# Peptides against a protein of PDB entry 5TDY, part 17

Target 1, 88 residues: chain A of PDB entry 5TDY
Amino acid sequence: EKKIDGRRKAAVLLVALGPEKAAQVMKHLDEETVEQLVVEIANIGRVTPEEKKQVLEEFLSLAKAKEMISEGGIEYAKKVLEKAFGPE

## One batch from the design tools (peptide; made by RFdiffusion4, then SolubleMPNN)

Design b1_p12_6_s3 (from b1_p12_6 with T2E V7I D10E)
Fold by OpenDDE base, seed 4:
Structure b1_p12_6_s3 (fold): chain B 88 residues (1-88), chain A 12 residues (1-12)
Amino acid sequence: as target 1 above (88 residues)
Amino acid sequence: AELVAEIIKEWL
C-alpha cells in the first residue's frame, strides 16, 4: 500500500462523507485548519477506491483505539461505511 | 462529527 499524507487522508475522508456531514465535522476545527482542508479538498483530484478504503480503515482503527466504538462492532462498522461511502 | 474531527486532528 501507498503511504498517504495526513492532509490528504483528511480530505479523502471529508469528501467521502459528503458536503453536509463534512461541514458538521469542520465546525469542530479551528478556522485555519478549515481553510487548509478546503484547499486540500479543492486539489484532491482523483480518489482511488484503494485510497478511500485505506483512509476509512485507518479512521476505524483510530476510533477503536480511542474506545469511541465497541470492540466487537468494528466489522459491522466497516460494512456500514462501505454501504454509506462506497458508491458515488 | 466530533469523533471525525478528533481523528482528523491526529492526522494533521
Scores: peptide ipSAE 0.705, ipTM 0.948, DockQ to the pose 0.769
Fold by OpenDDE base, seed 2:
Structure b1_p12_6_s3 (fold): chain B 88 residues (1-88), chain A 12 residues (1-12)
Amino acid sequence: as target 1 above (88 residues)
Amino acid sequence: AELVAEIIKEWL
């Protein structure tokens, strides 16, 4: 797999969530971070299905590492996020 | 939304 820059991963995830959900996420970030991410989103260009898949998988991995989802809850989490991302 | 924000912070 191709390594994705952290700032790009964040932008890919936020775009996939859609503007309303992305806005709710950004309310939890400081002003400087929000400004940086908005610039990244504005210049995101083409996002490949592979990038979206990689970002989703890493997101779920980190969520599990933070013990915010159980071992048996990963598939459910994938379904929830899939509804936000849409089919590829 | 907070969960996503915390994970994004890890990426930055």
Scores: peptide ipSAE 0.697, ipTM 0.947, DockQ to the pose 0.790
Fold by OpenDDE base, seed 3:
Structure b1_p12_6_s3 (fold): chain B 88 residues (1-88), chain A 12 residues (1-12)
Amino acid sequence: as target 1 above (88 residues)
Amino acid sequence: AELVAEIIKEWL
């Protein structure tokens, strides 16, 4: 797999969420960070299915590590994300 | 949304 820049990962995730949900996420970030991410989103260009898959899987992994997702719930969470943001 | 934001912070 190709290594993805952190800012790129964030942009991919936010675009997948859609503008309304992305806006809600950004409310938890400082103003400078928001401005940086808006630039990344504006210049995101083409997002490959591979990039999207990598980003969403890393997100799920980190969410699990923070114990926000119960053991055994990862597969269910993946399905929810696929339905909400499109297949990986 | 807060969880997503926290994870994004780790990426930056």
Scores: peptide ipSAE 0.703, ipTM 0.948, DockQ to the pose 0.791
Fold by OpenDDE base, seed 1:
Structure b1_p12_6_s3 (fold): chain B 88 residues (1-88), chain A 12 residues (1-12)
Amino acid sequence: as target 1 above (88 residues)
Amino acid sequence: AELVAEIIKEWL
C-alpha cells in the first residue's frame, strides 16, 4: 500500500463521485480549498484501481465512524456515495 | 454532501 497525499485522496474521491455530486460536496468547502482541489482534479491524470480502492476504503472507514452507511464491496460503496452524498 | 466534505477537510 502506497501513501497517498491528502489532496490527491480528495481529488480521487471527488472524481469518483462524478461532477454533479462533487459540486455539491465542494459547496461545503471554503473558496481557496475549492480552487486548490479543482487544480488537483484537473491534473489528476491516471487513477489506478488500487489507488481508487485505497481511497474509498479509507473514506468508508471514516464515514462509518461519523454516520452509518450501507456496507458492502468497493463498487457498491461507490454507488452508495454517488447516490447518497450529493445534496446533503 | 456535508459528511464527505468533513472527511475531505480531515485529509487536507
Scores: peptide ipSAE 0.704, ipTM 0.948, DockQ to the pose 0.716

Design b1_p12_6_s4 (from b1_p12_6, 4 letters changed)
Fold by OpenDDE base, seed 3:
Structure b1_p12_6_s4 (fold): chain B 88 residues (1-88), chain A 12 residues (1-12)
Amino acid sequence: as target 1 above (88 residues)
Amino acid sequence: SKLVAEIIKEWL
């Protein structure tokens, strides 16, 4: 398994969410972080299916750990995976 | 999506 740096993981996730949802997510981030992530997204290049799978699986794992912190978080995580890879 | 943002913050 190839290790992915945090900035790359964030960019991959945001691209996978699509521009509209990504924008909603970034509303919760500080301005400097948003600017940095936009640059990362602009220079993301090719995202392999393996990278995308690794990032989304890690996201799902972390979302499950925070299930009681954010209402509906697990359901959202499942929807992200479904849109990325289809129902599974 | 505050949850997603929190996870991203952990990656950065």
Scores: peptide ipSAE 0.687, ipTM 0.946, DockQ to the pose 0.784
Fold by OpenDDE base, seed 4:
Structure b1_p12_6_s4 (fold): chain B 88 residues (1-88), chain A 12 residues (1-12)
Amino acid sequence: as target 1 above (88 residues)
Amino acid sequence: SKLVAEIIKEWL
């Protein structure tokens, strides 16, 4: 497993969500942060499946830690993500 | 969306 820069992780996640959902997410961020992330997304280049999986799994782990999703939900979400984002 | 934003903030 390779360590991923925080800004990179954010960009990977936002791209994975798609532009519409990403836009909704960024409404919760301050303007400067949004600008920084947009630049990061613009320069994201190639995202490997392994990198995407790593980011999404960390996201789910953090979401669980915040107890904003159920434990059952996280396991189900993992399966959904694998099917949705695993294959090209 | 708010949850995602909060987690992104932690990454930054």
Scores: peptide ipSAE 0.691, ipTM 0.947, DockQ to the pose 0.782
Fold by OpenDDE base, seed 5:
Structure b1_p12_6_s4 (fold): chain B 88 residues (1-88), chain A 12 residues (1-12)
Amino acid sequence: as target 1 above (88 residues)
Amino acid sequence: SKLVAEIIKEWL
């Protein structure tokens, strides 16, 4: 397993969620952070299945660890994973 | 969306 830069992880996750959901997420971030992430997304280039899987699994793990989750948060994350990789 | 944002903040 290769270590992924934090900014890269964020960009991969946001792209995986799609532009509409990503925009909703960014409403919770400060202006400077949003600008940084937009740049990262614009320059994301190729996303390998391996790093995409790694990022989404780490997200799911962190979401589960945070008992303070919004209603349906974990289930949504699972659906994103299922949509991204299908029934493997 | 807030959950996702908080996790992203941890990565940055």
Scores: peptide ipSAE 0.690, ipTM 0.946, DockQ to the pose 0.770
Fold by OpenDDE base, seed 2:
Structure b1_p12_6_s4 (fold): chain B 88 residues (1-88), chain A 12 residues (1-12)
Amino acid sequence: as target 1 above (88 residues)
Amino acid sequence: SKLVAEIIKEWL
């Protein structure tokens, strides 16, 4: 398994979510972070199926860890990922 | 969306 840079993981996820959902997510981030992510998204290039899989798996792992303390929980996380990564 | 944002923050 190839290690993916954190900024790239974020960009991969945001692109997969689509522009509307990505915009909603970025409303929860500070201006500097948003600017950084926009640059990463603009330069994302090709995203391999392997990268998508790795990002999905790590996202689910982290979402599960936050299940008891975050709104929406793991069910929301799974729903988002189904729309973003489902058909391949 | 907040959950996704919090996870992204962990990556950055």
Scores: peptide ipSAE 0.682, ipTM 0.944, DockQ to the pose 0.791

Design b1_p12_7_s3 (from b1_p12_7, 5 letters changed)
Fold by OpenDDE base, seed 4:
Structure b1_p12_7_s3 (fold): chain B 88 residues (1-88), chain A 12 residues (1-12)
Amino acid sequence: as target 1 above (88 residues)
Amino acid sequence: SDELFEKVVEAL
């Protein structure tokens, strides 16, 4: 297991969504945040399957902690996100 | 810091 930089995790998640979905997400963020994310995305380089898996797991954990998803729906959400991942 | 990551997650 490799520890992923916090800024990189954000970039990995957005890139995994694909450009169109990522753009829709960033429309709900402030300008400064978007600028920071664009820099991270521009420097993302290669994303390994292991990184994608780690980021997905951390997403689920954080989303659950924020009560965005229920514990009973975590496995379903995991499958949905995996299927929703766009091309890199 | 995971600030950017948290902001993205909350925006999903």
Scores: peptide ipSAE 0.701, ipTM 0.947, DockQ to the pose 0.630
Fold by OpenDDE base, seed 2:
Structure b1_p12_7_s3 (fold): chain B 88 residues (1-88), chain A 12 residues (1-12)
Amino acid sequence: as target 1 above (88 residues)
Amino acid sequence: SDELFEKVVEAL
């Protein structure tokens, strides 16, 4: 498993969600944060299937740690995000 | 730093 830069992880997640969903997320962020994300997205280049998988797993781990999802909701959240990511 | 990633996750 290759370590992914934190800023890149954010960009990978947003790009995987698609432009419409990513835009909705960024509406809830401050201007400076959005600008940083846009720069990362603009320079994201190629995203490998392995990176997408790793970012998804790290998302689930972080969301659980922040108690954003219950233990029983992890699989549901995973399915939702996988559908958002689309086929690889 | 995972700060940017955490901000995105919290905004979802």
Scores: peptide ipSAE 0.704, ipTM 0.948, DockQ to the pose 0.624
Fold by OpenDDE base, seed 1:
Structure b1_p12_7_s3 (fold): chain B 88 residues (1-88), chain A 12 residues (1-12)
Amino acid sequence: as target 1 above (88 residues)
Amino acid sequence: SDELFEKVVEAL
């Protein structure tokens, strides 16, 4: 797999969540961070299925590390996220 | 860096 720019990963994740969910997330971020994210989203261009899959995997890994999801819930989380992703 | 990505994840 190819390494994805860290800033791009954030944009890909937000776009994948859809505008409504993305907006809810950004409400909890500081203004400077939001501005940075908006720039990345504006310049996201084409997101490949491969990138989306990779970002999902990295999200799950990070969420697990932060104890946001249990190790036993990884497969379940994958299914939930598949349903949660909005149109791109 | 992955700082921006981590901030988004933590805000979920």
Scores: peptide ipSAE 0.702, ipTM 0.947, DockQ to the pose 0.629
Fold by OpenDDE base, seed 5:
Structure b1_p12_7_s3 (fold): chain B 88 residues (1-88), chain A 12 residues (1-12)
Amino acid sequence: as target 1 above (88 residues)
Amino acid sequence: SDELFEKVVEAL
């Protein structure tokens, strides 16, 4: 796999969620963080299917580490996220 | 750095 820049991973995830969901997420972040994310989103360009898959996998790993999902719920969470993807 | 990514994930 190709290592994705951390800032780009954030942008890929937000764009995959779509503008409405991305906006709701950013409402829970501090102003400086939001400004950084907006810059990354503005410069995201094209997102490949491979990048989306990799970001999803890294999301699941991180979410598990932060106890957002259980070990047995990884596959379920993957399906939920894939169905939640919004327009790009 | 994965700081931005982690912040987004935690905000979901």
Scores: peptide ipSAE 0.698, ipTM 0.947, DockQ to the pose 0.627

Design b1_p12_7_s4 (from b1_p12_7 with E2D L6Q)
Fold by OpenDDE base, seed 3:
Structure b1_p12_7_s4 (fold): chain B 88 residues (1-88), chain A 12 residues (1-12)
Amino acid sequence: as target 1 above (88 residues)
Amino acid sequence: SDEYFQKVVDAI
């Protein structure tokens, strides 16, 4: 397992959610943070399946720990992970 | 670093 930069993890997650959902998520962030994340997304380059899986699994872990209920974000990401890499 | 990731997670 390779350690991923925090900003890159955020960018990978947002890209994995798709542009529409990513946009909705970013509406809840401060403007400066959004600007920085947009730069990271623009320069994300190639995302390996390993990186994507690693980031989504970390997301799911954090989301479960916080007992998130949102079906829009968490369930979608879970489905993406499951379809791409198999069930947890 | 992970601050950005956590912010995104919290926003979902």
Scores: peptide ipSAE 0.692, ipTM 0.950, DockQ to the pose 0.659
Fold by OpenDDE base, seed 1:
Structure b1_p12_7_s4 (fold): chain B 88 residues (1-88), chain A 12 residues (1-12)
Amino acid sequence: as target 1 above (88 residues)
Amino acid sequence: SDEYFQKVVDAI
Protein backbone atom coordinates (compact mmCIF):
# COMPACT_ATOMS: atom_id res chain seq x y z
CA GLU B 1 0.00 0.00 0.00
CA LYS B 2 1.34 3.37 -1.05
CA LYS B 3 0.60 6.48 0.96
CA ILE B 4 -1.61 8.88 -0.97
CA ASP B 5 -1.53 12.64 -0.40
CA GLY B 6 -4.58 13.76 1.56
CA ARG B 7 -5.55 16.38 -0.99
CA ARG B 8 -5.43 13.77 -3.72
CA LYS B 9 -7.57 11.35 -1.71
CA ALA B 10 -10.14 14.10 -1.32
CA ALA B 11 -10.06 14.88 -5.04
CA VAL B 12 -10.48 11.21 -5.99
CA LEU B 13 -13.50 10.89 -3.71
CA LEU B 14 -15.11 14.09 -4.97
CA VAL B 15 -14.68 13.12 -8.60
CA ALA B 16 -16.19 9.71 -7.84
CA LEU B 17 -19.30 11.37 -6.41
CA GLY B 18 -19.86 13.25 -9.66
CA PRO B 19 -19.91 17.01 -10.22
CA GLU B 20 -23.40 17.58 -8.82
CA LYS B 21 -22.89 15.73 -5.55
CA ALA B 22 -19.32 17.00 -5.23
CA ALA B 23 -20.55 20.59 -5.54
CA GLN B 24 -23.10 20.02 -2.79
CA VAL B 25 -20.44 18.62 -0.49
CA MET B 26 -17.98 21.42 -1.21
CA LYS B 27 -20.58 24.04 -0.24
CA HIS B 28 -19.90 23.02 3.35
CA LEU B 29 -16.15 23.68 3.11
CA ASP B 30 -14.24 26.91 3.64
CA GLU B 31 -13.26 28.92 0.57
CA GLU B 32 -9.54 28.26 0.80
CA THR B 33 -10.09 24.51 1.09
CA VAL B 34 -12.41 24.54 -1.92
CA GLU B 35 -9.86 26.44 -4.00
CA GLN B 36 -7.15 23.92 -3.16
CA LEU B 37 -9.41 20.96 -3.94
CA VAL B 38 -10.46 22.45 -7.27
CA VAL B 39 -6.80 22.60 -8.27
CA GLU B 40 -6.32 18.97 -7.25
CA ILE B 41 -9.41 17.89 -9.18
CA ALA B 42 -8.24 19.77 -12.27
CA ASN B 43 -4.92 17.93 -12.11
CA ILE B 44 -6.18 14.53 -10.96
CA GLY B 45 -4.95 12.80 -14.09
CA ARG B 46 -5.03 9.02 -14.05
CA VAL B 47 -6.38 7.16 -11.02
CA THR B 48 -5.15 3.58 -10.76
CA PRO B 49 -7.40 0.72 -9.61
CA GLU B 50 -5.22 0.34 -6.55
CA GLU B 51 -5.61 4.01 -5.72
CA LYS B 52 -9.39 3.87 -6.18
CA LYS B 53 -9.68 0.84 -3.93
CA GLN B 54 -7.51 2.41 -1.26
CA VAL B 55 -9.47 5.67 -1.18
CA LEU B 56 -12.81 3.84 -1.17
CA GLU B 57 -11.85 1.56 1.68
CA GLU B 58 -10.56 4.43 3.79
CA PHE B 59 -13.67 6.53 3.14
CA LEU B 60 -16.06 3.68 3.95
CA SER B 61 -14.15 2.88 7.10
CA LEU B 62 -14.32 6.49 8.32
CA ALA B 63 -17.97 6.95 7.34
CA LYS B 64 -19.05 3.72 9.00
CA ALA B 65 -17.05 4.37 12.14
CA LYS B 66 -18.66 7.78 12.61
CA GLU B 67 -22.08 6.48 11.54
CA MET B 68 -22.38 9.59 9.38
CA ILE B 69 -24.34 7.70 6.73
CA SER B 70 -26.71 4.75 6.83
CA GLU B 71 -25.74 1.33 5.55
CA GLY B 72 -27.77 2.13 2.48
CA GLY B 73 -25.71 5.26 2.00
CA ILE B 74 -22.52 3.26 2.19
CA GLU B 75 -23.82 0.85 -0.43
CA TYR B 76 -24.74 3.82 -2.60
CA ALA B 77 -21.21 5.19 -2.27
CA LYS B 78 -19.78 1.85 -3.35
CA LYS B 79 -21.92 1.90 -6.47
CA VAL B 80 -20.91 5.47 -7.28
CA LEU B 81 -17.23 4.60 -7.06
CA GLU B 82 -17.69 1.48 -9.15
CA LYS B 83 -19.43 3.46 -11.87
CA ALA B 84 -16.94 6.33 -11.82
CA PHE B 85 -13.64 4.47 -11.82
CA GLY B 86 -14.14 0.89 -12.81
CA PRO B 87 -13.73 -1.60 -14.02
CA GLU B 88 -10.97 -0.66 -16.45
CA SER A 1 -2.69 16.99 4.09
CA ASP A 2 -5.06 14.35 5.46
CA GLU A 3 -7.01 17.30 6.80
CA TYR A 4 -8.48 17.83 3.35
CA PHE A 5 -9.73 14.25 3.11
CA GLN A 6 -11.22 14.38 6.59
CA LYS A 7 -12.97 17.66 5.80
CA VAL A 8 -14.60 16.12 2.75
CA VAL A 9 -15.67 13.02 4.67
CA ASP A 10 -17.15 15.18 7.41
CA ALA A 11 -19.03 17.25 4.84
CA ILE A 12 -20.76 14.26 3.23
Scores: peptide ipSAE 0.689, ipTM 0.949, DockQ to the pose 0.644
Fold by OpenDDE base, seed 4:
Structure b1_p12_7_s4 (fold): chain B 88 residues (1-88), chain A 12 residues (1-12)
Amino acid sequence: as target 1 above (88 residues)
Amino acid sequence: SDEYFQKVVDAI
């Protein structure tokens, strides 16, 4: 497992959400943060399945810590991610 | 910086 830069993790997550959802999320961020994230997104290049899986798993972990979603939902999502990206 | 990642997560 490779260490991913924090800014890159944010960019990967936003891209994974899609442009419309990402835009909705960024509406709740300060302008300076948005500008910096847009730069990271613009320079994201290729996102490997391993990176995407790693970022989404960390997202789910943080979401669980904030009690944003049920534990069962998180475990299910992790299993889906493992099946989708694990064999690759 | 993981700060940016946390900010995004908090905004979701």
Scores: peptide ipSAE 0.682, ipTM 0.948, DockQ to the pose 0.689
Fold by OpenDDE base, seed 5:
Structure b1_p12_7_s4 (fold): chain B 88 residues (1-88), chain A 12 residues (1-12)
Amino acid sequence: as target 1 above (88 residues)
Amino acid sequence: SDEYFQKVVDAI
């Protein structure tokens, strides 16, 4: 796998969750962090299937390791993965 | 840096 910048990983994850869910998540972040993430999302450009898969899998791994299932975040991300990379 | 990614992950 190719190394992805941390800010980009965050932006890819938020975009993958959709604007409504992303907004809910960002309500729990400090103002400076939100501003930086909004800028990164605005400049995200093309997201390849490979990096999207990589970011979502890394998220799932971290979330499972912490056993942090907040508002069905893990299951939601799994469904996003299935829709994005399931059979066409 | 991974700091932003970790912050987002922790907020989900």
Scores: peptide ipSAE 0.690, ipTM 0.950, DockQ to the pose 0.653

Design b1_p12_8_s1 (from b1_p12_8 with A1S V7I D10E)
Fold by OpenDDE base, seed 4:
Structure b1_p12_8_s1 (fold): chain B 88 residues (1-88), chain A 12 residues (1-12)
Amino acid sequence: as target 1 above (88 residues)
Amino acid sequence: SELVAEIIKEWL
C-alpha cells in the first residue's frame, strides 16, 4: 500500500464523486481550500483503482468513526462504492 | 455532502 498525500486523497474522492456532487461538497469549504483543490484536481493525472479503493475505504472508516453512518451500513456502502466507482 | 467536506478538511 502506497501512502497518499492528503490533498491527493481529497482530489481523488472529489473526482470519484463526479462534478455535481463535488461541487456540493466544496460549498462547505472555504474559498482558499476550494481553489487549492481545484488545482489539485486539474493536475490529478492518472488515478489508479488502488488509489480510489484506498481513498474510499479511508473515507468510510473516518465516517464510521464519526458515527455518521451505521456500522452495519459500512459493509453495504463498500459494495455500493465498488460498483459505482470501481472499474469503468 | 457536509460529512464529505468534514473528512476532506481532516485530510488537508
Scores: peptide ipSAE 0.681, ipTM 0.944, DockQ to the pose 0.765
Fold by OpenDDE base, seed 1:
Structure b1_p12_8_s1 (fold): chain B 88 residues (1-88), chain A 12 residues (1-12)
Amino acid sequence: as target 1 above (88 residues)
Amino acid sequence: SELVAEIIKEWL
């Protein structure tokens, strides 16, 4: 498992969510952060299935830690994400 | 959306 820098993780997640949802997320970020992430997204290049899976799994882990999703729903969420945003 | 933003903030 390769370490992914935070800016890259954020860009991968936002691209996976799609432009509409990504826009809604970035409404909660300050202007400078948004501009930086837009640059990261513009230069994201190739995102491997492994990289995307790693980012989404970390996201789910953090969401669970914040008690926004139930523990029993984690595996289900992983399956949904794999089907929607996993390898093509 | 706010949850996702909070997690992104932790990554940055």
Scores: peptide ipSAE 0.680, ipTM 0.944, DockQ to the pose 0.774
Fold by OpenDDE base, seed 5:
Parts: sequence; C-alpha cells; structure tokens
Structure b1_p12_8_s1 (fold): chain B 88 residues (1-88), chain A 12 residues (1-12)
Amino acid sequence: as target 1 above (88 residues)
Amino acid sequence: SELVAEIIKEWL
C-alpha cells in the first residue's frame, strides 16, 4: 500500500462526491483551504482504482469512528462506493 | 457535510 498525500486524498474524495456535494462540504472549510483544494482538484490528473479504493476505505473507517454511519452499514456503503467508483 | 469536512481537515 502506497502512502497518499493528504491533499490528494481530499481531492480524490471531493471528486468522488461530485461538484454539488463537494461544494457543500467545502462550505465548512476556511477560504484558504478551499482555494488549495480547488487547485488540487483542478490538477488531480489520473486517479488509479487503487488510490480511489484506498481513499474511500480510509474515509469509511474515519466515518465509522465519528459515528457518521451505523456500524452495520460500513460493508454496504463500501459495496455501493465500489459499484459507483470502482475500476472501469 | 460538516463531518466530511472534519475528515478532510484531518488529512490536511
């Protein structure tokens, strides 16, 4: 497993969420952070399936820790994300 | 959305 830069992880996640949801998320960030992330998104380039999987799995793990989703819903959420954003 | 933002903040 390759380490991914934090800014890149954020960009990958935001792209996966789509522009409308990403914009809603970024409303909770300061202006400087938003500008940085917009640049990262603009320059995201190729995102490998391995990167997407790694980022989304880490997100799900952290989401569980913050009780954003039910404990029993993690595997379901993972499958949904894999269907939506898995390898082409 | 707020909690997603918190996760992003942890990555930055």
Scores: peptide ipSAE 0.687, ipTM 0.944, DockQ to the pose 0.690
Fold by OpenDDE base, seed 2:
Structure b1_p12_8_s1 (fold): chain B 88 residues (1-88), chain A 12 residues (1-12)
Amino acid sequence: as target 1 above (88 residues)
Amino acid sequence: SELVAEIIKEWL
């Protein structure tokens, strides 16, 4: 498994969500962070299926670790995000 | 949206 830079992971996730949802997410971030992410998104280039899979799995892992969603919520969140990522 | 933002903050 190839290690992914944190900034790239964020960019991959935001691109997968689409511009509208990504904008809603970035409303919770400070201006400097938003500017950094916009640059990363603009230069994201090709995203491999492996990267998409890694980002999704790590997101769900962190969400569970923070106890921000229940175990049942993990499956729901996974389904929503998988739809956003689309078929590989 | 806040959930995603908080996870992203962990990555940065």
Scores: peptide ipSAE 0.689, ipTM 0.944, DockQ to the pose 0.807

Design b1_p12_8_s2 (from b1_p12_8, 4 letters changed)
Fold by OpenDDE base, seed 4:
Structure b1_p12_8_s2 (fold): chain B 88 residues (1-88), chain A 12 residues (1-12)
Amino acid sequence: as target 1 above (88 residues)
Amino acid sequence: SELIAEIIKEWL
């Protein structure tokens, strides 16, 4: 496993969410952070399956910790998000 | 969306 830069993880997630949802999320970030992430997204290049997996797993872990998803909904959420990372 | 932003903030 290779460690992923924080900004890289954020960019991968935002791309997976799609432009509309990503925009809504970024409204909660400060202007400078948004600018940095937009640049990161623009230069995201190839995202490996391993990166996607790592980002997803960490996201789910944090989401669970913040009670964004129920304990019983983790597996389902994982499947849904995996589809979101799929090709358009 | 706000909660997702909180997660992103954890990474930054």
Scores: peptide ipSAE 0.714, ipTM 0.948, DockQ to the pose 0.723
Fold by OpenDDE base, seed 2:
Structure b1_p12_8_s2 (fold): chain B 88 residues (1-88), chain A 12 residues (1-12)
Amino acid sequence: as target 1 above (88 residues)
Amino acid sequence: SELIAEIIKEWL
């Protein structure tokens, strides 16, 4: 498994969320962080299926740890997020 | 959206 840079993980997630939702998320970040992420998004290039899977799994792991989703809701959350990432 | 931002902050 290839380790993904944190900034790239964030960019992959934000692109998957779409422009409108990504903008809403970035409103909670400081100006310097937003500028950094915008650059990462602009230079995201090709996102591999493996990267998409890794970002999704780590996101769900952290979401569970923060009690954003229940253990029983993980599969549902996966389906919702997979639609955003698109089919492989 | 704030919760998603918190996750992103952990990656940075």
Scores: peptide ipSAE 0.717, ipTM 0.948, DockQ to the pose 0.746
Fold by OpenDDE base, seed 1:
Structure b1_p12_8_s2 (fold): chain B 88 residues (1-88), chain A 12 residues (1-12)
Amino acid sequence: as target 1 above (88 residues)
Amino acid sequence: SELIAEIIKEWL
């Protein structure tokens, strides 16, 4: 499994969220970070299925750890996020 | 959105 750099993971996630939600998320980041992420998004290129899977799994793991989602909602969250990434 | 941002911050 290839290691994905942090900015790449963030860019993949933000693109999957869509522009409206991504903008809301980035309101909680400092200006310099936002600028960096915008550049990463602009140059995201092809996102491989492997990258999408890795980002999704890590996101869900962290979300669970932060109690953002319950155990019962994990499967539903997977479906929603996988659909957001688009069919591959 | 704030919670998602917290996850992103961990990646950066």
Scores: peptide ipSAE 0.713, ipTM 0.948, DockQ to the pose 0.749
Fold by OpenDDE base, seed 5:
Structure b1_p12_8_s2 (fold): chain B 88 residues (1-88), chain A 12 residues (1-12)
Amino acid sequence: as target 1 above (88 residues)
Amino acid sequence: SELIAEIIKEWL
């Protein structure tokens, strides 16, 4: 498993959320961070299935830890997020 | 959205 740069992980997630939701998320970030992420999104290029899988799994792990989702909701959340990434 | 932002902050 290849390590993914943190900025890359963030960009992959934000693209999956779509521009409207991504903008809402970015309202909680400082201006400098937003500018950096916009650059990463603009240069995201092709996202491999491996990258998407790694980002999804790490996101779900952190979301569970922050009680964003229950233990029983992991599989459902996975399906929803996989749909959000959309087909390539 | 705030919680998602917190996760992103951990990645940066």
Scores: peptide ipSAE 0.698, ipTM 0.946, DockQ to the pose 0.720

Design b1_p12_8_s4 (from b1_p12_8, 6 letters changed)
Fold by OpenDDE base, seed 4:
Structure b1_p12_8_s4 (fold): chain B 88 residues (1-88), chain A 12 residues (1-12)
Amino acid sequence: as target 1 above (88 residues)
Amino acid sequence: SKEIAEIIKEWL
């Protein structure tokens, strides 16, 4: 496993969410952070399947910890997100 | 969206 920079992880996730949802998420971030992430997104380049997997796994882990996803639905959510992950 | 933002904040 390769270590992924935090800004890179955020950019990968935001791209996966799509422009509309990503914009809504970024409204909760400070202006400087938003500007930095926009740059990261613009220069995201190729995202490997491994990166996508790592980002998704960590996201789900944190989401579960925050009770955003129930215990009974974590595996199902993982499968759904994996299939829908990334822009078309 | 707010909760997702909180996750992102942890990465930064």
Scores: peptide ipSAE 0.723, ipTM 0.950, DockQ to the pose 0.718
Fold by OpenDDE base, seed 3:
Structure b1_p12_8_s4 (fold): chain B 88 residues (1-88), chain A 12 residues (1-12)
Amino acid sequence: as target 1 above (88 residues)
Amino acid sequence: SKEIAEIIKEWL
């Protein structure tokens, strides 16, 4: 699989969350980081299905490790996040 | 939102 730049991964996730939720998330980031991510979002262009899948899987892995979601809820969470990316 | 931000920080 292709390695995705960290800033790119973040931008993909933030776009999937939508502008309102993304803004809430970015309130917890440094101002300069936010500015950088906004640039990445503005220039995100086309996000391939492979990128979406990679970002989703990595996010879920990290979320599970942080106990944000239970094992029983992983499949459900996956569907919710995939829905957030929007249908292709 | 804070927890999601922490995940993003790991990517940066």
Scores: peptide ipSAE 0.730, ipTM 0.951, DockQ to the pose 0.715
Fold by OpenDDE base, seed 5:
Structure b1_p12_8_s4 (fold): chain B 88 residues (1-88), chain A 12 residues (1-12)
Amino acid sequence: as target 1 above (88 residues)
Amino acid sequence: SKEIAEIIKEWL
């Protein structure tokens, strides 16, 4: 696995969530951080399948740790994400 | 959305 910059990970996730959900998420961030993330999103360019996979897997791992999702729901979530954001 | 934001904060 290649190390992904934190700002890049955030941008990849936010793009995956879509503009409406991304906006809702960013309402919980300070103004300066939002501005930085908007720039990252605007300049995201091509996101490789490997990057998307790494980011989403790390997100799911952290979400589980925060008890946002059940342990049994992780594999299901992965399948949904693969279908929604897999290679085109 | 708040929890997602907290995850993003960890990345930054």
Scores: peptide ipSAE 0.712, ipTM 0.951, DockQ to the pose 0.707
Fold by OpenDDE base, seed 2:
Structure b1_p12_8_s4 (fold): chain B 88 residues (1-88), chain A 12 residues (1-12)
Amino acid sequence: as target 1 above (88 residues)
Amino acid sequence: SKEIAEIIKEWL
C-alpha cells in the first residue's frame, strides 16, 4: 500500500468528520498546527478509496489503543465513519 | 474531540 503522510491523513479525517466536528477537534490543536491543517484541507483534492480505507483503519487502530472504542465496537464504528467518508 | 485531536497529533 502507498504510504500517506501524516498531514494528509489528518486532512482526510477532518474532512470526513464535517466542518462542525472538525472545528471542535482543531480547538485542541495549537495555532500553527491548525493553520497547517487548514491549508492541507483546502488543497486536499481527490481522496482515493484506498486513502479513505487506510485512514479509517489507522484511526480505528489508534482509537482502540487509546481505549476510545472497545474491540466489539470496532465494526460499528467502521459503519458510522464510512458513512461520513461517503460512498465509493 | 480531544481524543481525536490526540490521534491527529500522533500523525503530525
Scores: peptide ipSAE 0.736, ipTM 0.952, DockQ to the pose 0.755

